# Ledger of designs, part 127: peptides against a protein of PDB entry 8PQO

Target 1, 252 residues: chain A of PDB entry 8PQO
Amino acid sequence: VLLKEYRVILPVSVDEYQVGQLYSVAEASKNETGGGEGVEVLVNEPYEKDGEKGQYTHKIYHLQSKVPTFVRMLAPEGALNIHEKAWNAYPYCRTVITNEYMKEDFLIKIETWHKPDLGTQENVHKLEPEAWKHVEAVYIDIADRSQVLSKDYKAEEDPAKFKSIKTGRGPLGPNWKQELVNQKDCPYMCAYKLVTVKFKWWGLQNKVENFIHKQERRLFTNFHRQLFCWLDKWVDLTMDDIRRMEEETKRQ

## One batch from the design tools (peptide; made by RFdiffusion4, then SolubleMPNN)

Design b1_p20_2_s4 (from b1_p20_2, 10 letters changed)
Fold by OpenDDE base, seed 1:
Structure b1_p20_2_s4 (fold): chain B 252 residues (1-252), chain A 20 residues (1-20)
Amino acid sequence: as target 1 above (252 residues)
Amino acid sequence: SYLSDLYKTMANLVLEYYFS
């Protein structure tokens, strides 16, 4: 098991981020091959548990169309079905990813708190001390080009070049986070993303767990660069606007 | 739920690593 807490600081408020995240997810999805192909929504309902209220979703990603034919033919039953269970109680979210074949030997859990700070809180997810001491805190700087793979880099999605017309935010210089402290009119937040990865196959555990973390970090970095650079597209939208957009997308 | 499509992308990246 490998745990890392990714801390993504953004020059947006917690309330703004709720809209921006939903918009950016929808927009990024349009750029992915296959869109909603192979996605089955089993459950989408309100939940209440231990004082937490939110929306619960259970989705299955059927990967049969995403792999070569010979892989599909050789794959054990259930190996190409990924289950995603999500509890969305913004500003808190939990996602659990499992596989039918791997059962208890595979887990990706992502727990996120969105806080109006600069990533300074320790153990925001309230782990036991023994567990917390094994968590690596990883700061993602959306303005740092060195954290972006060359193949992922786009100039139009570079926070170091982007300037928001609607808000005046950006571009983000090398010391932008420190400068935020002195800018009383610019909101900021941190997404604390505790990622737990378990892959219990002999000889492959460390390799796969580290690989998954590498991909998660890559996704978080690219996504939040997009979210910020798309600020002018979503900052004036309401949650109702987002819901309408989601419904329109489902009809395509 | 709001990250579902991102994790679909992650699944594709994992598949790319092992099968492409």
Scores: peptide ipSAE 0.044, ipTM 0.717, DockQ to the pose 0.184; fails the geometry check
Fold by OpenDDE base, seed 3:
Parts: C-alpha cells; structure tokens; sequence
Structure b1_p20_2_s4 (fold): chain B 252 residues (1-252), chain A 20 residues (1-20)
C-alpha cells in the first residue's frame, strides 16, 4: 500500500472551486476518446452518513472496447470492468476504484478535502498516527512548468501565461504562492487529495503503485492548470447554471 | 459524478501506459 497526500494550492475560493471543478470536468471530458461509451451507472442517489450529506454514485467502466483486441481476448473475466464508487459531499469527496478480477488485491482510494488555506494543515483526513507517518505530502505547483510533461503542455493552459480578464488573477509567477499571502483581494484554497493505492501482486506491487501515483499526480496537475486557465469561462457561473448545463448535456 | 470524468481520464492514462 502506498499513500500520498497531494496538496494543490489554487488562487480561487472553496466556493468558486466547486463550480470550476464541475465545469472543468465537463470540459475536459469532451476531449476524451470514447466519450461515455462503456460507462454503466448502477447507482446515483443522495446519501447521509454521520452528518455527511451528498451524492453517491456507483459506476462501472467496461474497458472491453477501449483495449486492443488481443488484450480483450486474453483478459480474465471481470478484468476489464472497473468499479467506481464516489461520495460527493463537497467540500469533501471520496472515490473508491476497484476491479472485479483483482478483488481485494486492487484498490485506488482518493479522498479530498477542500480547505480555505495554503496547504498548511497536517493530517486533514484524520489518519491514525501510525498511518499518517507513512504518508508523503506532495505539493503540486500549477505554475511550475517542470512538473508538466512536454506532451501535456499547452500554452493556453499555462498558468504562468494566463491572466483572467474577469478577476485579474494571474499570471502566476515563480513566487505566486508567497505573493498571494499579501493579496487580500485574491482568494485561495488547497485541495488535499489523499491517494491510497494498493496493488497486491508479488513482484509488481511497488512498481504499479508508484506508477498509479505518477499518473494521478499527472492528472491532478493538468486538471488544475486547466481549471485555473478556464477561470473566465466558469467564474461567473452559479451552481444552478452548472446543474442546468448538466441537464442540457443529458438531453443531448 | 463529476469526478467520474477525471477517472475516465485516469483510466485512459493507465490504458495508455499498459496497452499502448
């Protein structure tokens, strides 16, 4: 098991981020190959547990059409079905990813707290001390080009070049986080993303777990660069606007 | 729900690594 807590600092408020995240997810999904093909929604319902209220979703991603033919032919039963269970109770979110074939030998858990701070809180997810001491804190700097793969880099998604017309935020220079402290008119937040990866295959555990973390970090980095650079597209939207957009998308 | 699209991206990244 490999745990890392990714801390993504953004020059937006927690309330703004809720809108921006939903918008950016929708926008980013348009660029994904295959769209919604192979996605089965089993459950989509409200939940309440221990004061946590939100939306619970259970989806199955059927990857049979997304892998090469030889992989599909050789894959064991259930190996290409990924289950995603998500508890969305913003500003808290939890996602659990499992695989039918690997059962308990495979787990990706992503737990996120969105806090109005600069990523300074320790053990936001309230792990036991023994577990917390094994968690690596990883700071993602959305303005740091060196954290972006060349193949992922787009100038229009570079926070170091983007300036928001609507808010005046950006561009983000090398010391933007320190400068942000002195900018009383600019809100900030941190997304604390605790990622738990378990892959219990002898000889491959560390390799695969590290790989998955590498991909998660890549995903978080690119997504939040997009989110910030799309600020002018979503900052004036309300949650009601987002819900209307979602409903309109469902009708298409 | 909205994060599911991020995980679609994650799945694609995993597929890209293992099968491409």
Amino acid sequence: as target 1 above (252 residues)
Amino acid sequence: SYLSDLYKTMANLVLEYYFS
Scores: peptide ipSAE 0.040, ipTM 0.714, DockQ to the pose 0.164; fails the geometry check
Fold by OpenDDE base, seed 2:
Structure b1_p20_2_s4 (fold): chain B 252 residues (1-252), chain A 20 residues (1-20)
Amino acid sequence: as target 1 above (252 residues)
Amino acid sequence: SYLSDLYKTMANLVLEYYFS
């Protein structure tokens, strides 16, 4: 098991981020091949548990159409079916990813707290002290180009070049996080993403767990760079606007 | 789902790594 807490600081408020996240997820998904193919929504309902209220979703991702034929032919039953269970109770979110074939030997858990701070809180997910000692804190700086793979880099998604016309935020210079403290009119937040990866296969555990973390970090980095650079597209939208857009997308 | 589409992206990245 490998645990890392990714801390993503953004020059947006927690309330703004809720809109921006939903918008950016929707926008990013349009650019991905395969759209909704192979996705089965089993559950999509409100939930309430232990004072937490939100939306629960259970989806199955069928990867059979996304892998080469020879892989599909060799894959054991259930190996290409991935289950995603998500509890969306913003500003708290939890996602659990499992595989039918691997059962208890595979787990990706992503727990996120969105806080109006600069990533200074320790153990925001309230892990046991002994467990917290094994968590690596990883800061993602969306303005740092060195954290972006060359193949992922787009100038239009570079926070160091982008300036929001609507808000005046950006571009984000090398010391942008420190400068935020002095900018009373600029909101800020941190997304604390605790990622737990378990891949219990002898000889492959460390390799796969590290690989998954590498991909998650890459994903979080690119996503939040996009979220910020798309600020002018979503900052004036309401949650009702987002819900309407989601409904319209489902009808397409 | 916030992470559903992110998961799709992750899946694509995994597929890219292993199969392309």
Scores: peptide ipSAE 0.040, ipTM 0.716, DockQ to the pose 0.159
Fold by OpenDDE base, seed 4:
Structure b1_p20_2_s4 (fold): chain B 252 residues (1-252), chain A 20 residues (1-20)
Amino acid sequence: as target 1 above (252 residues)
Amino acid sequence: SYLSDLYKTMANLVLEYYFS
């Protein structure tokens, strides 16, 4: 098992982020080839548990069309079905990813707290001390180009170049986080993303777990760079606007 | 083994799908 807490600082408020996240997820999905293909939504319902109120979703990602024919032919039953269970109770979210074939031998858990701070809280997910001492804190700087793979880099998604016309935020220079503290009119938040990865196949555990973390970090980095650079597209939207857009997309 | 390599490839593809 490998745990890392990714801390993504953004020059947006927690309330703004809720809109921006939903918008950016929808936009990113549209931009990807085959977006939504092979996705089965089993459950999408409100839930209430232990005072936590939110939306629960259970999706299956069928990967049969996404792998080479020989892999599909040789894959055990259920090996190409990925289950995603998500509890969205913003500002808290939990996602659990499992595989039908691997069962208990494979787990990706992503737990996120969105806090109005600069990533300074320790153990925001309230892990036991023994577990917390094994968690690596990883800071993602959306303005740091060195954290972006060359193949993922887009100039239009570079926070170091972007200037928001609507808010005046950006571009984000090398010391933007330090400067942010002195800017009373600029809100900020941190997404604390605790990622738990378990892959219990002997000889492959460390390699696969590290690989998954590398991909998660890549995803979080690119996503939040997009989210910020798309600020002018979503900052004036309301949650009702987002819901309307989602419903319109479902009808298409 | 060949099977081990196959499963490794599958895992990589799944991850690429999710995090592409």
Scores: peptide ipSAE 0.021, ipTM 0.620, DockQ to the pose 0.074

Design b1_p20_3_s1 (from b1_p20_3, 13 letters changed)
Fold by OpenDDE base, seed 2:
Structure b1_p20_3_s1 (fold): chain B 252 residues (1-252), chain A 20 residues (1-20)
Amino acid sequence: as target 1 above (252 residues)
Amino acid sequence: GKLELYKLIANLTVTNSLKY
């Protein structure tokens, strides 16, 4: 098991981020999944548990059409079915990813708190002290080009070049986080993303767990760069606007 | 992003199942 807490600081409020996240997820989903091919939604319902209120989703990602034919032919039953269970109770979110074949030997869990701070809180997920000692805190700087792979880099998604017309925020210079503290009119937040990866297979555990973390870090970096650079597209949207957009997308 | 991860997971599960 490998745990890391990714801390993503953004020059947006927690309330703004709720809209921006939903917008950016919708846009990213359209671009990557080709309209959700191979995604089965088993459950999509409101939930209430222990004072937590939100939306629960259970999706199956059927990867049979997304892998080469030889992989599909050799894959054991359930190996190409990925289950995603998600609890969205913003500002708290939890996602659990499992595989039918690997069962208890595979887990990706992503727990996120969105806080109006600069990533300074320790153990925001309230882990036991012994578990917390094993968590690496990883700061993601969306303005740092060195954290972006050349193949992922787009100039239109570069926070160091982008300036919001609607808000005046950006471009983000090398010291943008320090400067933000002095800017009374610029909101900020941190997404604390605790990622737990378990891949229990002899000789491959560390390699695969580290690889998955590398991919998650890459995803979080690129996504939040997009979210910021798309600020002018979503900052004036309401939650009702987002809901309408989601409904329109489901009808297409 | 997620799609690449899922592809990797699929490949790993298949590869591991063939070794035993």
Scores: peptide ipSAE 0.028, ipTM 0.625, DockQ to the pose 0.653
Fold by OpenDDE base, seed 4:
Structure b1_p20_3_s1 (fold): chain B 252 residues (1-252), chain A 20 residues (1-20)
Amino acid sequence: as target 1 above (252 residues)
Amino acid sequence: GKLELYKLIANLTVTNSLKY
């Protein structure tokens, strides 16, 4: 098991982020080939548990069409079915990813707190001390080009170049986080993303767990760079606007 | 073969995990 807490600081409010996240997810999904293909929604319902109120979703991703024929032919039964269970109670979110074939030997868990701070809270997910001591805190700086793979880099998604016309935020210089403290009118937040990866397969555990973390980090970096650089597209939208856009997209 | 499959799974699940 490998645990890392990714801390993503953004020059947006927690309330703004809720809109921006939904917009950016929708936009990113449109840019992906086959984003909705092979997705089965088993459950999509409100939940209330232990004072947490939100939306619960259970999805199955059927990957049979997304893998080469030889992989499909050799894959054990259930190996190409991925289950995603998600509890969205913004500003808290939890996602659990499992596989039918691997059962308890495979787990990706992503737990996110969105807080109106600069990533200074320790153990925001309230882990036991013994578990917390094994968590690596990883800061993602959306302005740091060195954290972006060359193949993922786009100038239009570079926070160090982007200037929001609507808000006046950006471009983000090397000291942008420190400068935020002095800018009374600029909101900020941190997304604390605790990622737990388990891949219990002899000889491959560390390799696969580290690989998954590398992919998650890459995703979080690129996504939040996009989210910020798309600020002018979503900052004036309401949650009702987002819901309407999602409904329109489902009808297409 | 199996390793490449799980790499693919990791890549595919990451985009959906952003919503949460």
Scores: peptide ipSAE 0.049, ipTM 0.725, DockQ to the pose 0.063; fails the geometry check
Fold by OpenDDE base, seed 1:
Structure b1_p20_3_s1 (fold): chain B 252 residues (1-252), chain A 20 residues (1-20)
Amino acid sequence: as target 1 above (252 residues)
Amino acid sequence: GKLELYKLIANLTVTNSLKY
């Protein structure tokens, strides 16, 4: 098991981020080949548990169309079905990813707190002290070009170049986080993303767990760069606007 | 993105199954 807490600081409020995240997820999904193909939504309902209220979703990602034919032919039963269970009680979110074939030997858990701070809180997910000692804190800087793979880089998604017309935010210089403390009119937040990866396979556990973390970090970096650079597209939207857009997309 | 991760998971799962 490998745990890392990714801390993504953004020059947006917690309330703004709720809209921006939903917009950016929808937009990013449209840009990926195959979109919702092979996604089965089993459950999408409100939940209440232990004082937490939100939306629960259970999705199955059927990978049969996403893998080569030879993989489909050799794959054991359930191997190409990925289950995603998500609890969205914003500003808290939890996602649990499992596979039918791997069962208890595979887990990706992503727990996120969105806080109106600069990533300074320790153990925001309230782990036991012994467990917390094994968590690596990883700061993602959306303005740092060195954190972006060359193949993922787009100039139109570069926070160091982007200027929001609607909000006046950006471009984000090398010291943008330090400068933000002095900008009383600019909101900020941190997404604290505790990622737990378990891949129990003899001889490959550490390699695969580290690889999955590398992919998650890459995903978070690119996504939040997009979210910020798309600020002018979503900042004036309401949650009701987002819901309407989601409903319209479901009808197509 | 997520698709690459899912492909990796699928490939690793198949590779594990081939050992038996």
Scores: peptide ipSAE 0.026, ipTM 0.614, DockQ to the pose 0.595
Fold by OpenDDE base, seed 3:
Structure b1_p20_3_s1 (fold): chain B 252 residues (1-252), chain A 20 residues (1-20)
Amino acid sequence: as target 1 above (252 residues)
Amino acid sequence: GKLELYKLIANLTVTNSLKY
């Protein structure tokens, strides 16, 4: 098991982020070819548990059409079915990813708290001390180009170049996080993303767990760079606007 | 082959996990 807490600081409020996240997910999904094919939604319902109220979603990703024929032919039964269970109770979110074939030997869990701070809270997910001591805190700087792979880099998605016309935020210079403390009119937040990766396979555990974390970090970095650079597209939208857009997209 | 499959799974999962 490998745990890391990714802390993503953004020059947006927690309330703004709720809109921006949903918009950016929708936009990013449009750019991905075949994202809807092989996705089965089993459950999509409201839930209430321990004072947490939100939306619960259970999806199955059938990867049979997304892998080469030889992989499909050699894959054990259930190996290409990925289950995603998600609890969205913003500002808290949890996603659990499992595989039918691997059962308890494979887990990706992503738990996110969105807080109106600069990533200064320790153990925001309230882990036991013994577990928390094994968590690596990883700060993602959306303005740091060195954290972005050259193949992922786009100038229009570079926070160090982007200036929001609507809000005046950006570009984000090398010391932008320190400067935020002095900018009373600029909201800020941190997304605390605790990622738990479990891959119990002899000889491959560390390699696969580290690989998954590398991919998650890459995703979080690119996504939040997009989210910020798309600020002018979503900052004036309401949650009701987002819901309407989602409904319209489902009808196409 | 197994490692490549799980690499693919990781890549696909990452895209959907952004919503949460």
Scores: peptide ipSAE 0.038, ipTM 0.693, DockQ to the pose 0.064; fails the geometry check

Design b1_p20_3_s2 (from b1_p20_3, 13 letters changed)
Fold by OpenDDE base, seed 1:
Structure b1_p20_3_s2 (fold): chain B 252 residues (1-252), chain A 20 residues (1-20)
Amino acid sequence: as target 1 above (252 residues)
Amino acid sequence: GKMELYKTIANLTITYSLKY
């Protein structure tokens, strides 16, 4: 098991982020080839548990059509069926990803707190002290080009170049986080993303767990760069606007 | 082999789990 807490600082409010995240997910999904194909929604309902209220979703991703032929040929039954269970009680979210074939030997858990701070809280997910000692804190700087792979880099998604017309935010210089504290008119937040990766296969555990973390970090970096650079597209939208957009996308 | 399979599964899984 490998745990890392990714801390993503953004010059947006917690409330703004809720809209921006949903917009950016929808936009990213449109850009992906074969979006929605092979996705089965089993459950999508409100939940209430232990004072936590939100939306629960259970999706199955059937990946058989999305993998190369050689992978399909080698994949045992159930190996290409991915279950995603998500509890969205924004500003808290939890996602659990499992695989039918791997069962208890494979787990990706992503727990996110969105806080109106600069990533300064320790153990925001309230882990036991012994567990917390094993968590690596990883800061993602969306303005740091060195954290972006050359193949992923797009100038239109570079926070160091982007200037929001609607909000006046950006571009983000090298010291943008420090400067943000002095900008009374610019909101900020941190997404604390605790990622737990379990891959219990002898000889492959460390390799696969590290690989998954590398991919998650890449994803979080690129996604939040996009989210910020798309600020002018979503900042004026309401949650109702987002809901309408999601409904329209489901009908296509 | 198995490693490529798992990498592929991981990549695809992560790509679709952006919402939460």
Scores: peptide ipSAE 0.117, ipTM 0.787, DockQ to the pose 0.067
Fold by OpenDDE base, seed 4:
Structure b1_p20_3_s2 (fold): chain B 252 residues (1-252), chain A 20 residues (1-20)
Amino acid sequence: as target 1 above (252 residues)
Amino acid sequence: GKMELYKTIANLTITYSLKY
């Protein structure tokens, strides 16, 4: 098991982020080949548990059409079926990802707190001290070009170049986080993403767990760079606007 | 073979988890 807490600081409010996240997910999904093809929604219902109130979803991603033929031919039964269970109680979210073939030997858990701070809280997910001791905190700086792979880099998604016309935010210079503290009118938040990766196959555990974390970090970095650079596209949208857009997309 | 499968699964899984 490998745990890392990714801390993503953004010059947006927690409330703004809720809209921006949903918008950016929708846009990112449009850019992915196949869109919602192969996604089966088993459950989509409200839940209340231990004072947490939100939306619970259980989805199956059937990946047979998303992999090369040789992978599909070699894949054991159920290996290309991914189960995603998600509890969305924004500003808290939890996602659990499992695979039918791997069963208990494979787990990705992503737990996110969105807080109106600069990533200064320790153990925001309230882990036991012994468990917290094994968590690596990883800061993602969306303005840092060195954290972005060359193959992922797009100038139009570079926070160091982008300036929001609607909000005046950006471009984000090397010291943008420090400067933010002095800007009373600029909101900020941190997404604390605790990622738990479990891969219990002998000889491959560390390699696969580290690989998954590397990909998660890559995803979080690229996604939040996009989210910020798309600020002018979503900052004036309401949650109702987002819901309408999602409904319209489902009807197509 | 298995490694490529797992890499593929990981990449695809991560893409879908962005909303959380």
Scores: peptide ipSAE 0.126, ipTM 0.798, DockQ to the pose 0.066; fails the geometry check
Fold by OpenDDE base, seed 2:
Structure b1_p20_3_s2 (fold): chain B 252 residues (1-252), chain A 20 residues (1-20)
Amino acid sequence: as target 1 above (252 residues)
Amino acid sequence: GKMELYKTIANLTITYSLKY
């Protein structure tokens, strides 16, 4: 098991981020090849548990059409079916990803707290001390070009170049986080993403767990660069606007 | 074999999990 807490600082408020995240997920999904094909929604309902109130979703991702033929032919039964259980109680979210074939030997869990701070809280997910001491805190700086792979880099998604016309935020210089505290009119937040990866397979555990974390970090980095650079597209939208957009997308 | 399978699963699953 490998745990890392990714801390993504953004020059947006927690309330703004809720809109921006939903918008950016929708836009990113449109840009990905294959879209939502092979996704089965089993459950989509409100939940209330231990003071947590939100939306529960259970989806199955059928990956048979998304993998090369040789992978599909060699894959055991159930190996290409991924279950995603998600509890969205913004500003808290939890996602649990499992696989039918691997059962208890495979787990990806992503737990996110969105806080109006600069990533300074320790153990925001309230882990036991014994567990917390094994968690690596990883800061993602959306303005740091060195954290972006050359193949992923786009100038139009570079926070170091982007200037929001609507808000005046950006571009983000090398010391943008330090300067942000002096900008009284600029909101900020941190997404604390605790990622738990379990891949219990002899000889491959560490390699696969590290690989998954590398991909998660890459995804978080690219996504939040997009979210910021798309600020002018979503900052004036309301949650009702987002809901309407989602409904319109489902009808297409 | 299995390594390539799980690399593929990881890449695809992560893409869909951006919402969380």
Scores: peptide ipSAE 0.108, ipTM 0.781, DockQ to the pose 0.066
Fold by OpenDDE base, seed 3:
Structure b1_p20_3_s2 (fold): chain B 252 residues (1-252), chain A 20 residues (1-20)
Amino acid sequence: as target 1 above (252 residues)
Amino acid sequence: GKMELYKTIANLTITYSLKY
């Protein structure tokens, strides 16, 4: 098991982020080949537990059509079915990803707290001390080009070049986080993403777990760069606007 | 083959998990 807490600082408020995240997810999904193809929604219902109130979703991603033929032919039964269980109680979210073939031997858990701070809280997910001491805190700087793979880099998604017309935020210079503290009119937040990766396979556990973390970090980096650079597209939207857009997308 | 499969699964899974 490998745990890392990714801390993503953004020059947006927690309330703004809720809209921006949903918008950016929708946009990113449109750009992916296959979109919602092979996605089965088993459950989509409200939940309430221990004072946490939100929306619970259970989805199955059937990846048979999304992998090369040779992978599909060699994949064991159930290996290409991914279960995603998600609890969205913004500003807290939890996602648990499992695989039918690997069962308890494979787990990706992503727990996110969105806080109106600069990523200074320790153990925001309230882990036991013994567990917390093994968690690596990883700060993602969305303005740092060196954290972006060349193949992923787009100038129009570079926070170091983008300036929001609607809000005046950006571009984000090398010291933008420090400067943010002095800018009383610019909101900020941190997404604390605790990622738990379990891959129990003799000889490959550490390799695969580290690989998954590398991919998660890459995803978080690229996504939040997009989210910020798309600020002018979503900052004036309300949650009702987002819900309407989601409904319209489902009808297409 | 197995490693490539799980890399593919990881990549695809990660893409859809951005909502949370």
Scores: peptide ipSAE 0.107, ipTM 0.779, DockQ to the pose 0.066

